# Peptides against a protein of PDB entry 5KEZ: the designs that were tried, part 209

Target 1, 320 residues: chain A of PDB entry 5KEZ
Amino acid sequence: NVAIYNPFRPWWERYQPVSYKLCTRSGNEDEFRNMVTRCNNVGVRIYVDAVINHMCGNAVSAGTSSTCGSYFNPGSRDFPAVPYSGWDFNDGKCKTGSGDIENYNDATQVRDCRLTGLLDLALEKDYVRSKIAEYMNHLIDIGVAGFRLDASKHMWPGDIKAILDKLHNLNSNWFPAGSKPFIYQEVIDLGGEPIKSSDYFGNGRVTEFKYGAKLGTVIRKWNGEKMSYLKNWGEGWGFVPSDRALVFVDNHDNQRGHGAGGASILTFWDARLYKMAVGFMLAHPYGFTRVMSSYRWPRQFQNGNDVNDWVGPPNNNGVI

## One batch from the design tools (peptide; made by RFdiffusion4, then SolubleMPNN)

Design b2_p23_6_s2 (from b2_p23_6, 14 letters changed)
Fold by OpenDDE base, seed 1:
Structure b2_p23_6_s2 (fold): chain B 320 residues (1-320), chain A 23 residues (1-23)
Amino acid sequence: as target 1 above (320 residues)
Amino acid sequence: SQADAVFRSYGDYFRDTARAAEK
């Protein structure tokens, strides 16, 4: 991914890829392979946060300032390490003046325009689908068990399906023959927008962001909410079907206070209430549960905003 | 929505934009 120095190596640079090489501040490919093997050998499975909707920001300077040293040029849409060129992006398909998503009530913009300047891949092209599938298949062959598909709302469900149809079975050294990768898709659907979680049910599970938002409200006792109202928790609260839901109390975005769910989201910063929420989630049968393992950073609030919400996880691999 | 945009590319800028929109 891009190496960003202002702020200094933030966590979100990891979501600005310039290649599909396995070199990040978390480790290189050999280290990753070793970790996957060690985990599989003791029954711990790995799924990868796969960033396949886009490459890096359109305004990032060209060069070799990346975690694996690959050259890239956002201005000309050149990513030779893949390779991608200007033919592989949705620049001509997006009809907004800025090239970015301007109206989230326009599903076409949401899927064909750039998410906050991130260069939007033309996933309708078989070439692009194949390059992504090659990346994911490399991970499958290493021994991963599945994927979180980042920014799935911004991809057409049919394009995702086309990619998934190209995937190998899981590695038979650790998984039964014919096993398929576990897929869950990040789709932020809190209602009120045209893109729905149900659009993606055919590809795998979907994140249910209403879960953490509503649970936070209940446990905080906001708006007169009571724990007894959780009697019909799940589908009774308008959530997606249990067998399509991946549920969580918080994620890396809304842990920083400005993601889906807003101020209701409970995090480790609210230790007592957070433990209550996580405990309830693990005890309740609705959805496939995910427990977050995060880190503490030096928060510094200015005008109600944490100016250090960019700080990445602890790192001792500064050369990368 | 703001939830999709914040922190993905220019974190501080979009954080500030989101906060401003909430006022």
Scores: peptide ipSAE 0.039, ipTM 0.662, DockQ to the pose 0.207
Fold by OpenDDE base, seed 2:
Order: sequence, then structure tokens, then C-alpha cells
Structure b2_p23_6_s2 (fold): chain B 320 residues (1-320), chain A 23 residues (1-23)
Amino acid sequence: as target 1 above (320 residues)
Amino acid sequence: SQADAVFRSYGDYFRDTARAAEK
């Protein structure tokens, strides 16, 4: 991915890829392979956060400022380490003036235009699908158990399906023969927008963001909410079917809520309430549960916004 | 709730803001 130095190595630089090489701030491919093996050998499975919707931001300077030293040129859409060229992006397909998503009520913009300048890959092309599949298959062959598909809301479900259809079975050294990778898709669907979580049920599980939002409201006793109302928690609250749900109290994004934006979400900053929420989640039989492991950073609020929301995990001069 | 409405409206904004390219 790109190496960002202003601010100094933010967490979100990881979501701006320039290649599919397994060399980042966390280590190289050999170290990753070693970790996967050690984890698998004790029954701990690895799921990779796969960034396949886009490459880096269009405004990033060309050069070799990347975690693996690969050259890239966002301006010309040149990513030779893949390789991708201008033909592999949706620049001509997106019809907005800026090239970015401008209206989230337009599903075609959400999927065909750039997410805040992030160069949008043309996932309709078999070449692009194949390059992504090769990346994911390499990980599968190393021994990972599945994937979180980042920014799935911004990809056509059919394109995702086409990629998934190219994937290998899991490594038989640790998984039963014929096992398929576990897939869960990050889709933010809190209602009111045209893109629905149900659009993605055919590809795997979907993140249920209503879970943390509603649970936070109840635990905080907002608007007269009571714990007793959780009797029909799950589908009874309008959530996706349990077998399609990946549930969580918070994630790295909404943990960094801006003012009222993240008000309902419970995080480790509210330790007592957070423990209650996580405990309830783990005890209640709805969805596949995910527990957050995060870190503290020096929050500094200005006009309701944390100006330090970019801060990544503890590191040694950028190396984690 | 009001918190729910805000979260619905700004969910993508939080992500977009965090991942914006340097300009």
C-alpha cells in the first residue's frame, strides 16, 4: 500500500493498495506465511481484510513511496506491480463531474465512481477479476480461512460473485477437502439507501451495522429503551437473517465517530457499557460474532471532530 | 432515535473522511 507520512503512517493507508504483494508495515510474505501456519496449527484461523474495490487515491504522488517499494502512478492509473492500467478502472463508466461518488442515493454512482478519490477498479472486466482472484487464491493457498471484503457496498454483487467463483478450495493441510473460504462483506446498510444488505446475501455473510447502533441505544437507555426489549433481538428488530449476519459492537470506522455521528456506538472508551454490550452479544444466539481488539490514541476534539482519528496502532517508527 | 438517524446519514462519511487521499 501507499506509505503516507503526513499524517505519519495513518491506519487508513492500508486501504490504499498499489499492489497485491504481501509486504507491509506488519511484515513480509514469509513472516505472514509463518504466522498463518502457527495459527492454523493451534486452531486459530486467519481471515484477511481484502481491499479489492479500488487502488490508492488519485491524488497520491506517483513514485515508489509504498510499503513494498513498488512503483505506481495514480494520475495515469498505472500500477505495474499488478499490473493495472487506465483500461482497468471505471473512469469512463462513472458519469459524475468529479469522478467521485456524489449521490449515495444513486446506486450506480456508489458502485462505479471513486470512493473519495480512491481509484475505482473495473470489476466487470475478467482481467481485473482474475488479478484479484489470483491475489486471494495466493492467500488461500498460504492457509487463510476466508476474507472480509472491504467496501462491498461499492462493488456490484455480480462482480463479487464472479471473483468468488474463481477461488480455490481451502488448503487441505488444515481444512477438510472441498472447504470453501468464509466470506463476509462489509456493507453499511442502516436503511434509507438504495443498496441493501440483501443484495449481497448470495455471496456470503454481511456486516449488520444496525446491531451496534441499536444495541448502543438500548444499553445507553436512550429514548426510553429498555433491556427487556431485547427479548426478540435479531430478526425481530429488523436485522438481516442470522445466518447472513456478521455482528459487532464497534469497528475501526465507527469507533472514530465524529461528534453525534458515532454517539450510539459503544466502544472501549465507555468501558462499563461496552463490556455489557459485548457480553450480551456473545451470549445471544444471533449472527456470527466479531470482537474488536483496538487501542487508545490521544483523542483531540475540535468542533466535535477528533483531529487525531488517523492515528494507527502502536508502532515503532512506522513499523508494527 | 436521533443517534440512529445521524449514524445512518454519516456512516459512509466516517469511512470516506478517513480514507480520503492526500491532496
Scores: peptide ipSAE 0.020, ipTM 0.611, DockQ to the pose 0.064
Fold by OpenDDE base, seed 4:
Structure b2_p23_6_s2 (fold): chain B 320 residues (1-320), chain A 23 residues (1-23)
Amino acid sequence: as target 1 above (320 residues)
Amino acid sequence: SQADAVFRSYGDYFRDTARAAEK
């Protein structure tokens, strides 16, 4: 991915890929392979956060400032380490003046235009699908158990399916023969917008963002909410079917945000309430649970926003 | 019963805010 130095190596640089090489600030491919092996050997499975909707930001300077040293040129859409070229992006498909998503009530924009400037891959193309599948299959062959598909809301479900149809079975050294990768898709659906979580049920589980938002409200006792109201927690609260839901109290985005669901979201900063929420989540049968493991950073609030929300995990001069 | 909390929809607001490339 792109190496960002201003601010200094933010967490979100990881979500700006320039290649599918397994060399990042966390280590090289050999180290990753070793980690996967060691984890699998003790029953800990690895699920990769796969960034396949986009490459890096269109405004990033060309060069070799990347975690693996690969050259890239966002301006010309040149990512030779893949390789991708201008033919592999949705520049001509996006109809907005800016090239970015401008209206989230337009599903076509949401999927065909750039997410905040991130170069949007043309996932309709078999070539692009195949390159992504190759990346994911390499990980599968190494021994990962599945994937979180980043920014799934911004990909057409059919394109995702086409990629998933190209995936190998899991590595039989650790998984039963014929096992399929576990797929969960990040889709932010709090209602009110045309793209629905249900659009993605066919591909795997989806993130249920209403879960953390609603639970936070209840635990915080906002609006007169009571925990006794959680008797029909799950589908009874309008959430997606349990077998399609991946649930969580917070994630890396909403623990830093103030937007939709932001204020109600409980995080480790609110330790007592957070423990209550996480405990409830783990005890309740609804959905597939995900527990957040985060870190402290020097928060500085200005106008209700943390200006240091970019700060990544503890590191050694950028190396985790 | 559902909690009647009103949430504004900003789409991927958090992503838009946090993941923008530095210009």
Scores: peptide ipSAE 0.020, ipTM 0.593, DockQ to the pose 0.050; fails the geometry check
Fold by OpenDDE base, seed 5:
Structure b2_p23_6_s2 (fold): chain B 320 residues (1-320), chain A 23 residues (1-23)
Amino acid sequence: as target 1 above (320 residues)
Amino acid sequence: SQADAVFRSYGDYFRDTARAAEK
């Protein structure tokens, strides 16, 4: 991915890919293989956060400022390490003046235009689908058990399906023959927008962002909410079917106070309430549970916003 | 929008970083 130095190596640089090389601040491919092997050998499975909707921002300067030193040129849509060129992006399909998503009530913009300047891949093209499948299959061959698909809301469900149909069975060194990768898709659906979580049920599980948002309001006792109201927690609260839900109290995005769930989201900063929420989640049968492991950073609030919300995990001069 | 609320602030960082890199 792009190496960002101002601010110094923020967490979000990870979501600006310039190649599909396993070479980042977390380590190189050999180290990743070693970790996956060690984890699998003790029954711990690895699921990769796969960024396949886009490449880096269109405004990033061309050059070799990336975690693996690969050259890239956003201006010309040149990513030779893949390789991608101008033919592999949705610039011509997006009809907005800026090239970015301007109206989230327009599903075509949400899927064909750039997410805050991030170069949008033309996932309708078999070439692009194949390059992504090759990346994911490489990870499957290493021994990962499945994937979180980042920014799934911004991809057409049919394009995702086409990619998934190209995937290999899991590595038989650790998984039964014929095992399929576990797929869960990040889709923010709190209602009010045309793209729905149900659009993606055919591809795998989806994130249920209503879970953390509503649980937060209940535990915080906002708006007269009571714990006793959780009697019909799950589908009774309007959530997706349990067998399609990936549930969580917080994630790295809404942990920072912005986005899906807003101020209702409970985090480790609210230790007692957070423990209550996580405990309840683990005890209740609804959905497939995910527990957050995060870190403390030096929060500095200015005008209600944390100016240090960019801070990544503890590191040694940028190396995690 | 729900997605915009998450990523708009990140977009500001992206633009600021690009400007700084040009200097």
Scores: peptide ipSAE 0.038, ipTM 0.722, DockQ to the pose 0.064

Design b2_p23_6_s3 (from b2_p23_6, 11 letters changed)
Fold by OpenDDE base, seed 4:
Structure b2_p23_6_s3 (fold): chain B 320 residues (1-320), chain A 23 residues (1-23)
Amino acid sequence: as target 1 above (320 residues)
Amino acid sequence: SQADAVFNQYANYYRDTARAAEA
């Protein structure tokens, strides 16, 4: 991915890929392979946060400022380490003046235009699908158990399916023969927009962002909410079917404030309430649970926003 | 209850931060 130095190596640089090489701030491919092996050997499975909707931002300077040193040129849509070229992006498909998503009530824009400047891959192309599948299959062959698909809301479900249909079975060294990768898709559906979580049920589980938002409200006792109202927690609260839901109290975005779910989201910063929420989540049968493991950073709030929300995990001069 | 409350906000804010940092 792109190496960002201003601010200094933020967490979000990971979501600006320039290649599918397995060398980042966390280590090289050999180290990753070693980690996957060691984890699998003790029954801990690895699920990769796969950034396949886009490459890096269109405004990033061309060069080799990337975690693996790969050259890239956003201006010309040139990512030779893949390789991708201008033919592999949705520049011509997006009809907005800016090239970015301008109206989230337009599903076509949401999927065909750039997410806040991130170069949008033409996932309708078999070439692009195959390159992504190759990347994911390499990970599968290494021994990962599945994937979180980043920014799934911004990909056509059919394109995702086409990629998933190209995926190998899981590595039989650790998984039963014929096992399929576990897929969960990041889709922010809190209502009010045309794209629905249900659009993606055919590909795997989806993130249920209503879960953390609503649970936070209840635990905080906002708007007269009571714990007793959780009697029909799950589908009874308008959430997606349990077998399609990946649930969580917070994620990296809304942990930093004003994300999906707003101020109701509970985080480790509110330890007591957070423990209550996480405990409830783990005890309740609804959905597939995800527990957040985060870190502290020097928060500085200005006008309700943390100006240090970019801060990544503890590191050694940028290396994690 | 808030069970049927609809949130009317796209909340991928930190990708906006990334864009701002790139400019």
Scores: peptide ipSAE 0.027, ipTM 0.610, DockQ to the pose 0.061; fails the geometry check
Fold by OpenDDE base, seed 3:
Structure b2_p23_6_s3 (fold): chain B 320 residues (1-320), chain A 23 residues (1-23)
Amino acid sequence: as target 1 above (320 residues)
Amino acid sequence: SQADAVFNQYANYYRDTARAAEA
């Protein structure tokens, strides 16, 4: 991915890929392979956050400022380490003046235009699908158990399916023969927008952002909410079917106050309430649970926003 | 910076999504 130095190595640089090479702030491919092996050998499975909707921002300077040193040129859509070229992006499909998503009530814009300037891959192309599948299959062959698909809301479900159909079975050294990768898709659907979580049920599980948002209001006792109202928690609250849901109290986005759920989201900053929420989640049978492991950073609020919400994990001069 | 702008836009997306859903 792009190596960002201003601010200094923020967490979100990981979501601006320039190649599918396994060289990152976390280590190189050999180190990753070693980690996956060690984890699998003790029954701990690895799921990769796969960024496949886009490459880096369109306005990022060209060069070799990347975690693996690969050259890239966003301006010309040149990513030779893949390789991708201008033919592999949706620039011609997006009809907005800016080239970015301008109206989230327009599903076509949400899928075909750039998410906040991030170069939008043409996932309808078999070439693009194959390059992504090769990346994911390499990880599968290393021994990962599945994937979180980042920004799934911005990809056509059919394109996702086409990629998934190219995937290998899991590594038989650790998984039963014929096992399929576990897939969960990041889709923000709190209602009111045209894209629905149900659009993605056919590809795997989806993130249920209503879970953390609603649980936060209940635990915080906002708007007269009571714990007793959780009697029909899950589908009874309008959530997706349990077997399609991946649930969580918070994630890396909304713990910074700018994810789905807003201020209702409970985080480690609210330690007591957060423990209550996480405890409830783990005790309740609804959905597939995910527990957040995060870190403290020096928050500085200006006009209601944390100007340091970019801060990444504790690191040694950029290396985790 | 350019990096800051991208991040802020990304953050705004999630905020806007949450706000729209709650409206």
Scores: peptide ipSAE 0.022, ipTM 0.595, DockQ to the pose 0.466
Fold by OpenDDE base, seed 1:
Structure b2_p23_6_s3 (fold): chain B 320 residues (1-320), chain A 23 residues (1-23)
Amino acid sequence: as target 1 above (320 residues)
Amino acid sequence: SQADAVFNQYANYYRDTARAAEA
């Protein structure tokens, strides 16, 4: 991915890919392979956060300032390490003046325009689908069990399906023959927009962002909410079907207070309430549960905002 | 309510932050 130095190597640089090489601040491919093997050998499965909607920001300077030194040129849409070219992006489909999503009530913009400047891949093209599938299949062959599909709201469900149809069965060294990768899709659906979580049920599970948001309000006793109201927690609260839901108390985005769910989201910073929420989530049968494992950073609030919310995970192993 | 306002607003923090940092 792009190496960002101002601020210094933020967590979000990982979501600006310039190649599909397993060569990042998280480690190299050998280290990743080793981890996957060791985890699988003790029954711990790995699910990869796959960024397949886009490449890096259109405003990033061309060059080799990337985690694996790969050259890229956002201006010309040149990503030779894949390779992608100008033919592989949705520049011609997006009809907004800026080239970015300007109206989230327009599903076509949401899917065909750039997400805040991030170069939007033309997922309708078989070539692009195949390159993504090759990336994911490489991971499957290494031994991963499935994927979180980043920014799924910004991809057409049919394009996602086309990619998924190209995927290998899971590695038979650790999984039963014929096993399919576990797929969950990040779709932020809190209501009010035309794109719905149900649009993606056919591809796999979907993140239920209402879960953490509503649970936070209940535990915080906002709006007169009571724990006793959780009697019909799940579908009874208007959430997606249990077998389509991936649930969580917080994620890396809303943990920092500005993502979906806002201030209602409970985090490790609110230790007691957070433990209550996580405990409830794990005890309740609704949805497929995901527990956050995060890190502390030196929070510094200015005008109600943490100016250090960019701080990435600790890195002292020499990987740059 | 505060909760309602949060629930009805779309926000993706890291993407917005990335855009701001590049500008």
Scores: peptide ipSAE 0.021, ipTM 0.546, DockQ to the pose 0.062
Fold by OpenDDE base, seed 5:
Structure b2_p23_6_s3 (fold): chain B 320 residues (1-320), chain A 23 residues (1-23)
Amino acid sequence: as target 1 above (320 residues)
Amino acid sequence: SQADAVFNQYANYYRDTARAAEA
């Protein structure tokens, strides 16, 4: 991915890929393979956060400032380490003036335009699908158990399916023969927009963001909510079917949220309430549960915004 | 709604973050 130095190596640089090489601040491919093997051998499975909707930001300077030293040129859409070129992006499909998503009530531009400047891959192209599938299959062959698909809301469900249809069975050294990768898709659906979580049920589970949002308001006793109201928690609260839901109290994004809505999300910063929420989540049968493991950073609020929300995990001069 | 507020804040955060990356 791109190496960002201003601010200094933020967490979100990891979501700006320039290649599919397993070579980042976390380590090289051999180290990753070693970890996967050791984890699988003790029954711990690995699920990769796969960034397949886009490459890096369109305004990032060209060069070799990347975690594996690969050359890239966002201006010309040149990513030779893949390789991708200008033919592999949706620049010509996006009809907004900026080239970015401008209206989330327009499903077409949500899928075909750049997510906040991130170069949007043309996932309708078989070539692009194949390059992504090769990346994911390499991980499957290493021994990962499945994937979180980042920014799934910004990909057409059919394009995702086309990629998934190219995937290998899981590595039979650790998984039963014929096993399929476990897929969960990041889709932010809190209502009010045309894109729905149900659009993605056919590809696997989806993130249920209503879960953490509503649970936070209940435990915080906001809006007159009571714990007793949780008696029909799950589908009774308008959440997606349990067998399609991936649930969580917080994630890396909304943990850094601000304002009235963001403040409802429970995090480790509110230890007592957070433990209550996580305990409830783990005790309740609804959905497939995900527990957050995070870190402290020097929060500095200005006008309700944490100016240090970019801070990544503990590191030694950028090396994790 | 409260849910809408959460979404809006997330969207704003992501937008600002991406812009910072391109600056």
Scores: peptide ipSAE 0.020, ipTM 0.583, DockQ to the pose 0.057

